# Designs tried in a protein design run: peptides against a protein of PDB entry 6D0Y. Part 121

Target 1, 225 residues: chain A of PDB entry 6D0Y
Amino acid sequence: ETEDHLESLICKVGEKSACSLESNLEGLAGVLEADLPNYKSKILRLLCTVARLLPEKLTIYTTLVGLLNARNYNFGGEFVEAMIRQLKESLKANNYNEAVYLVRFLSDLVNCHVIAAPSMVAMFENFVSVTQEEDVPQVRRDWYVYAFLSSLPWVGKELYEKKDAEMDRIFANTESYLKRRQKTHVPMLQVWTADKPHPQEEYLDCLWAQIQKLKKDRWQERHIL

## One batch from the design tools (peptide; made by RFdiffusion4, then SolubleMPNN)

Design b2_p20_8_s3 (from b2_p20_8, 13 letters changed)
Fold by OpenDDE base, seed 4:
Structure b2_p20_8_s3 (fold): chain B 225 residues (1-225), chain A 20 residues (1-20)
Amino acid sequence: as target 1 above (225 residues)
Amino acid sequence: SRKEEIERLAQQRLLEAIAA
């Protein structure tokens, strides 16, 4: 495969095909594995790019990475390292939308057996610990809480099944922070369920309420977010 | 076991990436 052809294959996966999505992903994983000796850096960059720029295909690409990780575990590790580097760069550039997509992507990688649940819990512990730092702007503290909470629809069930006590501690620390933080009064988009709409609240408070209900419902969503 | 080793490696890779 040529470098340009690899880009086309990766970007177009999940589009209309005569074959099932699962078979297409398995086939693409095989192609990419075979081309790693020649195009590893390019493939890493491409996968990081689609992870942050194509959020509508998040589960497609996490599945693809999961398949690649199963074939080449070391590549999976290099990919995670690249994703974390990109996350740090996004945060330095104040590109919070890109950064949150990366966190969600990493979260779903737990379901794809690329990242272990305990390590993801540790990452979220690090995120929430930022709320205890005194010399960090609140907007940054808020983002780490947002990144944590907004990723739980993808990975909350798995994390509580494996590390319920640690997750409860993170939740307690999160709740404590939300109670003491300065509130804003800017209108924000809210998420609604068909049968139980949430009251109008500040965005993080609203998200917290939604996640608390999701947790209570044993992480079973009633609608597609 | 192999499963436990894979899990350990998966944990270590993320922790190392975060620390870098």
Scores: peptide ipSAE 0.328, ipTM 0.876, DockQ to the pose 0.018
Fold by OpenDDE base, seed 2:
Structure b2_p20_8_s3 (fold): chain B 225 residues (1-225), chain A 20 residues (1-20)
Amino acid sequence: as target 1 above (225 residues)
Amino acid sequence: SRKEEIERLAQQRLLEAIAA
């Protein structure tokens, strides 16, 4: 395979095909594995790029990385390292939108056996621990909570199956923080105050409620959050 | 087992990546 062809294959995976998506992903993983000796750097860069820039294909690329990781564990590790570096860079640049997506992507990698559940729990523990820091603006504390909660639709089930006690602790800490944090509002959007049964909620409170419902439903998603 | 090895590697790599 040429570099250009590899780019095409990676970018177009998941598009209409005569074969199933699963078959296509398995095939592509095989192709990429075979080409690692010659194009490892290019493949790594391409996978990181599409993982970052094509959020609509999140599960496609996490699955692909999972399949590739099963074939070459070292490469899977290099990919995770690259993604973590990108996450750190995004945070450093205050690119919170990219950062939260990267956390979500990493979360789904747990389902693909690229990242272990216990280590992801540890990451989320670190995120929520930021809420206890005094020298950090609330906006950053809020973001870490948001990053945690917004990733749970992808990995909550697995994390609770493997580390239920630790997850309960994280949830308790999160709930505690949400209760004591200062809430900001946008007056122009505050059409309703105490209206029931669907009152306007602050975005983190709203997300928290959604995640609590998801948890209650045993992480079976019934609708798009 | 293979499963255990995969899990071990997966756990180790994330921790190392975060520490880097």
Scores: peptide ipSAE 0.333, ipTM 0.882, DockQ to the pose 0.019
Fold by OpenDDE base, seed 5:
Structure b2_p20_8_s3 (fold): chain B 225 residues (1-225), chain A 20 residues (1-20)
Amino acid sequence: as target 1 above (225 residues)
Amino acid sequence: SRKEEIERLAQQRLLEAIAA
């Protein structure tokens, strides 16, 4: 395969096909594995690119990486290294949107058996620990909390199944931080839910409430808006 | 910085899991 063809294959996976998505992903994983000797760097770069630029296909590409990792475990490690490097670069550039997508991607890789649940818990422990640092601006502290909470829809179930006590500690620390942080409020704005008006919540408070409900529902999403 | 150290530790722990 040429580099251009590989790019096309990776970018178009998950689109309408006569075959199942699963079969297409297996096929692509095989193609990529075969081309690693010649195009490893290109494939790594392409996968990192789609991970951060195509969030609508997150689960497609995490699954692909999972399949590829099963075929070539070393490549899986190199991919994670590349993703972490990109995450650091994104944070240095204050590209928070890109960074959060990378964290979500890494989170879903736990479900794909690329990253171990305990190590993801450890990462989130480190994230939440930033809230205790006084030399870090609140915008950074808020981002780490956001990155943690917004990733839980993908990996919360698995993490609680494996490390419930540690997760509870992280939640307690998160709740404590949310209570004491500086907040922006617009009391005049109201949201109507079930014919009951309530003040608009700050985005992290709102997310926290959503995640608490998700946890209560045993990480099962029942309503799609 | 403290932030960088935390990020480094997170990376190390993930990498250790992958290397296992």
Scores: peptide ipSAE 0.220, ipTM 0.668, DockQ to the pose 0.017
Fold by OpenDDE base, seed 3:
Structure b2_p20_8_s3 (fold): chain B 225 residues (1-225), chain A 20 residues (1-20)
Amino acid sequence: as target 1 above (225 residues)
Amino acid sequence: SRKEEIERLAQQRLLEAIAA
């Protein structure tokens, strides 16, 4: 495969209708694995790029990465490291839109057996712990809570199956923070989302209510949040 | 195993990124 052809294959995955998506992904994973000796760096860059720029294909690319990780654990690790670096850079640059999507992407990688559930729980513990930091803007605290809650539709079920006690603690801390926070930073949060907040509720309160309902429904989604 | 070690390292770096 040429570099240009690899780019086309990766960018267009999911568009073929002759076979199931799963079979197409397995096939692509095989092709990419075979080309890693010659094009590892290029493939890595391409996957990172589409992971960031094509949010509509989140589950497609997390699944692809999961398949690649199973075939080549070293490459899977390098991909996670690359995504981690990107998340770090986004946070440092205050690019919260990209950062939250990366958190969601990483969250779904738990379902694809690329990231262990305990590690994701630890990350979310760190997120929620920001709410306890002193002398920091509330916008920072709010964002980390938002990043946590908005990722749970993708990983909440798995995390509660593996770490229910720890998750309950995180939820308790989140609830406590939401009750005591000031609700004057709504406009700032609105910039970070394409979703319009509920007319009667602040965005985080609305999201919290949605997540609580999702949890009560045993993480079975009947609608897109 | 090599698999487990690679995953461990990646996950460790994830936590480091959040802590930074």
Scores: peptide ipSAE 0.306, ipTM 0.868, DockQ to the pose 0.019

Design b2_p20_8_s4 (from b2_p20_8, 16 letters changed)
Fold by OpenDDE base, seed 3:
Structure b2_p20_8_s4 (fold): chain B 225 residues (1-225), chain A 20 residues (1-20)
Amino acid sequence: as target 1 above (225 residues)
Amino acid sequence: SKKEEIEKKAEEILLEAIKK
């Protein structure tokens, strides 16, 4: 494959086709694997780019990376390292929109067996530990809790299956923080709706309740409206 | 979905607050 053709293939995966998405992803993974000896750096850059810039295709690209990782563990590792580096850069640049998305992406990579459960647990432990930082704005603490909780739909089941004790500790710390954090002067974080099932509530509290319910339901989302 | 819309709105609000 030419370099330009690889770009087209990667960018257009998941588009309408006569074949199933799964079949297309498997095929693309094979093509990319075959071209790694000649175009590894280009493929790596392309995958990082589309993963970052096409959030609507999150599960497509996490699945693709999962397939590639199974074929070439070294490349999978390099991809993860690149994404983590990007996350760190986003955080340093205060690009929280990109950062939270990258956390979700990495979370789903655990679900795709690219990232080990213990590694993700460690990341979430680090996130929740921010709630214990002194002399920092609450918004910083809130964001890391948000990043953690909002990523659990993608990885909570896997993490509790393998690291239930550690996750329970993280949850306990999160709950403790949510109970003690200031709420009265944070109207911006409230979600307003006329829907009875979703009354006006502070977003983190609402998210926490949703995650608790998800956990109680063994991470099954059939009840989500 | 309805839930998705609510969550998206909440996320936007949160992110905006952080950027201030």
Scores: peptide ipSAE 0.021, ipTM 0.554, DockQ to the pose 0.016
Fold by OpenDDE base, seed 2:
Structure b2_p20_8_s4 (fold): chain B 225 residues (1-225), chain A 20 residues (1-20)
Amino acid sequence: as target 1 above (225 residues)
Amino acid sequence: SKKEEIEKKAEEILLEAIKK
């Protein structure tokens, strides 16, 4: 494969085809693996780019990386490192929308067996530990809790299956923080859930309630978050 | 192991990111 062709294959995966998506992804993973000796850097860059810039294909690319990781574990590791570096850069640039998406992407990589469940638990422990930082704005504490909670629809089931005790601890710490933090309750930070009649809630409180419901439902998503 | 090394490195990078 040429570099240009690889770009086309990676960017167009998931589009309408006569074959199943799973078959196409498996095929592409095989092609990419075979081309790693010649195009590792290019492939790594391309995968990082599409993972970052095509959020509508999140599960497609996490699955692809999962398949590729199964074939070449070292490359999978390099990809994860690159994505975490991107997360770091996003945070440094105060691009919190990109950052939270990257956390979600990394979360789904756990389902694809690219990131170990204990590692993701440790990441979330670190996120929630920010709530204990002193002399920092509450918005910082809130954001890391938000990043944690908003990622659980993608990985909560797996993490509780593997590390239930640790996850319970994180949840307890999160709940404790949410109870003691100052609430803003401004319109732009409020959400309305149409499922049940209730007044608009502060977003984090609402998100927390939704995640608790999701947990109660054994992480079967029935509502749009 | 190689896996442990990769995971440790990733964790270190993340820790740095969180503290920014």
Scores: peptide ipSAE 0.028, ipTM 0.678, DockQ to the pose 0.017
Fold by OpenDDE base, seed 5:
Formats: C-alpha cells, structure tokens, sequence
Structure b2_p20_8_s4 (fold): chain B 225 residues (1-225), chain A 20 residues (1-20)
C-alpha cells in the first residue's frame, strides 16, 4: 500500500461495507502490520490523529490498535507512549476537549488489552491526587475528577474486576472531594437523570451519581430516551 | 436520547468554563 492509500484506509474504516466490522478491522490490522517496516512513523501519526479527532469512532480505533498490538507488541507500546505524550501536550496547551478524549481512548485501550489495568489505576490515582494540590484553581481539580469519572463508563468494569481495593480508595477520595468543593450551582451546568425524579444537580455531582449507579448496576448501561 | 443531549451540552459548557 502507498502512504496516501494508508491514510484513506485508516480514515474510512468502520464505514458501510459488505463485510463485518470485525473482518474489516482484522484485515486492516494485517495491512498495517505489513507496512510497518516502511511506514511505521506515518501509521503511528495517523492513528494518533484519528484517535483524537474522530471521537465518534473511538471504539473502532481502540479495537484496531488492540488487534495491531496483538500482532506487533512493540508498536502498541510506541502508540501508547505517543498518546501519553499527546495528552501531556494537550494539557499544557489547555486543550481540555482533546485531553478528555485522549483519557477515554486510553481507558478503552485497557479493554483492548493494550494497557494493563494496574497502569490505568495508577493514572487515575494521579488524577484524583490533584484534588489535594494546594494553591491551584478549583477548575483544575474539577477537571481531573471529571476526566476520571467520565472515563469509567469505558473501563470501570475492568478496573474493579482487577483492582477493586484500589478503586474503592480512589472512589472514597473522589467522594470526599466532591463533598467539600465549592459548587457552582449554575443552571447551565445542571443536568437531568432519566432514571428517576430528582432535583437538578451540578454537572460533577450528577456525573458522580451516574457513576455510582453504574457501579451499582455492575457497570451495565441502560437504555434511556 | 434527550438525556444524552443534555449531558453533552453540560459537558461542553463545563469544559469551556474550565478553559477560562
């Protein structure tokens, strides 16, 4: 495959096809593996790009990376390193939209057997530890809690299955912070939960309630109108 | 869903507020 053709293949994966998505992903993983000797850097950049710019295809590309990692473990490691570097750069540039998507992407990579559960737990421990930082804006503390909680729909089940004690500690620290933080109480930051009637809550409080319910439901999502 | 739309909007607002 030519370099330009690789870009097309990667960007268009998951689109309408006569074959199953699984078959297409397996096929593409094979193509990419074969082209790594010649186009490793390009493929790495392309995968990083689509990971952060096409969030609607998050699970498609995490699955693809998982398949590729199974074929070439070294490349999988290089990809994770590149994604972590990008996350750091995004945070440094105050690009929080990109940063949160990267955290979610990394979270789902745990399910794809690219990132080990203990490593993700350690990352979340670091995130929640920001709540204990002194002389920093609350929005910084809030963002890291948000990044943690908003990623749990993707990886919470796996992390609790593997590291329940550590996760309980993180949850306890999160709950403690949420109770003591200054709440904004801005109407635009309030959300509604369809599960049962309740007062409007600040976004982080609502998210916390959603995650607590998800945990109680054994990390099984429900259909909501 | 309607709930998802509301949550998405809230998320966007939160992120914008954090950036400022």
Amino acid sequence: as target 1 above (225 residues)
Amino acid sequence: SKKEEIEKKAEEILLEAIKK
Scores: peptide ipSAE 0.022, ipTM 0.545, DockQ to the pose 0.016
Fold by OpenDDE base, seed 1:
Structure b2_p20_8_s4 (fold): chain B 225 residues (1-225), chain A 20 residues (1-20)
Amino acid sequence: as target 1 above (225 residues)
Amino acid sequence: SKKEEIEKKAEEILLEAIKK
């Protein structure tokens, strides 16, 4: 495949086809694997780009990366490294919408067998540990809790199935923080949601309630939060 | 910073546990 053709293939995956999505993704993974020796950097950049810019295709691209990782483990690692770097850059640039989306993307990579569940649990433990930091703005604490909670619709089921004790500890710490934090309006959090089902309620408390409901419903999501 | 530390730690954990 030519470099330009690779871009087209990657960008158009998931569009209507006579074949199943699964077969198309498998085929594309094979094409990409074959072209890695010649176009690894380009493919890596393309995948990172579409992962960031096409949130409506999140599960398509996480699945693709999962398939590609199964074929080339080294590339999978490089991709995750690139995504983590991008997460850092997003945070540095104060692009919190992109940052939280990237956390969700990484979360779904657990389901695609790219990232191990224990690693994601550890990452979330680190996130929630920010609530224990002293002499920092509450908005920082709130954001990491938000990033954690906002990602659970994608990976909560898997993490609870494999690491229930650890997840319970994280939940307990989260609940404790939510009870003791100041209930002030946080504009930063307001911009992260397009749909607020309970506008009269403080956003983070509302999200917590939704996650508790999701957990109660055995992580069967009716709509994306 | 603490933020950088958390980010670095998260990265390390992910890199260690990624399927290779």
Scores: peptide ipSAE 0.027, ipTM 0.558, DockQ to the pose 0.018

## One batch from the design tools (peptide; made by RFdiffusion4, then SolubleMPNN)

Design b2_p21_1_s1 (from b2_p21_1, 9 letters changed)
Fold by OpenDDE base, seed 2:
Structure b2_p21_1_s1 (fold): chain B 225 residues (1-225), chain A 21 residues (1-21)
Amino acid sequence: as target 1 above (225 residues)
Amino acid sequence: DTLRPSKFSDEELEAYVEKKK
């Protein structure tokens, strides 16, 4: 019965409440910490599940894990290990959509001080290094670049603040790869309002441009009205 | 290949909580 209550609390966090989200997260972290001695495995499974299945609550659960990790460092480590294991499993199963989301989740955990920034940089270095492998198809190389770039909105600021030189190297390698990779011509699917013809850019090139702009804007998202 | 765990210091935790409020 208590387990069911924990599930309810974890799943419903972020929903309408009389209290602020931050207050609820802090409170929930305290509750979970107190129940770890009796329900560690269940709580771990629940957190892993919601982390995977509720992408709309990514920042909610990364924050929760951050607060919990601050209270119980060992449990935070176990959670990270579980998520990494899931990432590896997703990659082995060729579930690239889940895998890229997990990378984003892990990326945001850096902001919550669950994962060290240098470690995240190392992971991205490993990802981009795949572009230099000779025995992997381009689609695989492209995916790792995509996983890296698409995660930067969540962690780029933090990584550049702490590891700017290393990040610049990764960016240089990424740019180099994007310039030399084979590109598939895709017909324009988007409608432009401008009078000038706008050919549709390849998806990785487009993402690269977006990330470059984000970087130029010091990782601050612009308000688009 | 394992991500290195991190944690808030007491000072960082306080700052983080206050920032979220």
Scores: peptide ipSAE 0.227, ipTM 0.794, DockQ to the pose 0.030
Fold by OpenDDE base, seed 3:
Structure b2_p21_1_s1 (fold): chain B 225 residues (1-225), chain A 21 residues (1-21)
Amino acid sequence: as target 1 above (225 residues)
Amino acid sequence: DTLRPSKFSDEELEAYVEKKK
């Protein structure tokens, strides 16, 4: 069945091929576009599923969605909406691991021109604003800061290029919060491997320092992998 | 909170694809 074929194509993109990844992604985007009239719902569900469940292919699927969005803008919007719904559900369910990944995924979608930079900035503003709310557990506040900071390796450059003033405000608020929060040790997985040794610090302070360094380096990350 | 969708122009798409190579 055609639906099964689409599932196979979507799930297997990025695997070993005689063609370049870029060529395969373009080809798949074309195939998906052509089949949207008949299988939009199925394709949407599949893309959301692989986006959520295959984190190792994050950049592959963000790129695919970017290409598809360029071909069918409305579908791209529907995809974003679906991902936002999933993020909200994850947050409500206190599934912070999934939620933070979804934020990263959405962040990279900015690079793929699926999400507008100002909109992502607004989301991050909302995240950091939680730190200013009363009667909110610090663990919750910390998570929002973590979600913000840990996403910047993917999107920081783009956001600062387009919304530097707003980003500076977010950074200032973040810094202020980090200075006044209670220091705790919470095990969280960092997104990237630093090529330079860092002193042992509280996890958010450490992340903050890493992001500050990344910012200073004009968001150029050394590719060690 | 909703995210506003964006899109590539033809020129941006070409540049993007090339950059990914």
Scores: peptide ipSAE 0.209, ipTM 0.795, DockQ to the pose 0.031
Fold by OpenDDE base, seed 1:
Structure b2_p21_1_s1 (fold): chain B 225 residues (1-225), chain A 21 residues (1-21)
Amino acid sequence: as target 1 above (225 residues)
Amino acid sequence: DTLRPSKFSDEELEAYVEKKK
């Protein structure tokens, strides 16, 4: 019964309430902390599940985990480890859609002080380094670049504030790769708008341009990527 | 392989919560 109640609380957080979302999240974090001695494993599994399966609540659950991590640092670490394990499993299973979302989730955890910025930079360095490896299909290299770039709206500001030199290096390597990679120019991988006729652009080139603009705008998002 | 964990200080936590409100 208690487990069912915890599940309900976790799944329903962020829904319409008479209280503010922030207040509800603080309250839930307190409840979860209090129940960790008896239900740690269950709570961990629940949080991992909702984090993975409810992308519309990404910022809600990253915030919740941030608050919980502040209360119980060890549990926060266990959660991160579980999410990393899930990411590895997704990659192993070639579930790239889930994998990229998990990278975004982990990225936002940096903002919530669950993951250290230098550690995230290191992860992105590893991603972009795949572009320099031999015997790796371009589709694989492209995915890692995509995973990196598509996560920057969530964490780019924080990473540049703390690790600007390292980020510049990653950007330089990314730009170099994008210039030399083979472009497919397949319509389904092109970005276009119905409002203004313009030449269709390859999806990674388009994403790169958008991220460069975001960076130039000091990471203040003015449009949805 | 494992991401390095971080944590809020009391000051950071208060600031973060306040920003979200």
Scores: peptide ipSAE 0.244, ipTM 0.806, DockQ to the pose 0.030
Fold by OpenDDE base, seed 4:
Structure b2_p21_1_s1 (fold): chain B 225 residues (1-225), chain A 21 residues (1-21)
Amino acid sequence: as target 1 above (225 residues)
Amino acid sequence: DTLRPSKFSDEELEAYVEKKK
């Protein structure tokens, strides 16, 4: 295998083929595993890149990483570390859009058993703890809450199944913050369902309501219009 | 800030694969 070939394989996975996506991912995972001795760094970089730059393939690459992690735990760890570093860099650069996506990606990695649920809970605890910091602007506090809440569709079920008490505490703290924060009432895209559309609300309040509904529905997503 | 990696047990791996199929 060449670096260019690996890049092609990684970038094109999920495209239409005669085989199922799952089969292709398993096959690719096998290829990548076999090439790790020679191309670990390149593969790592490629996976980080596509994970970051191809959000439309989030579940594809989280699944791929899940398969790779199962095959090579150390590589999975290195990937997670790389993504965490990228998250930190994004935050330092005030690239909050990238950062929130990375949080979602990491969240789905929990769903793919790449990241331990307790560890993600701890991260979310850290996020929500920012709301208690006095020297942090509300916009930053809001972002951490947003990052937390907006990631729950990917990981909420798993986290509540394994760490319900801790999650309840995080939720309580989140709710408390949302009640006391200054509301800006900025418009935000809402999740609309056919049976129960959400009213126009402040974006975090709206998201909170949506997540509460999701939680109530046992994290089963309904059809979104 | 450090996320702890997870790894599949044999049972989890099987379940994971089945869920993805």
Scores: peptide ipSAE 0.144, ipTM 0.750, DockQ to the pose 0.030

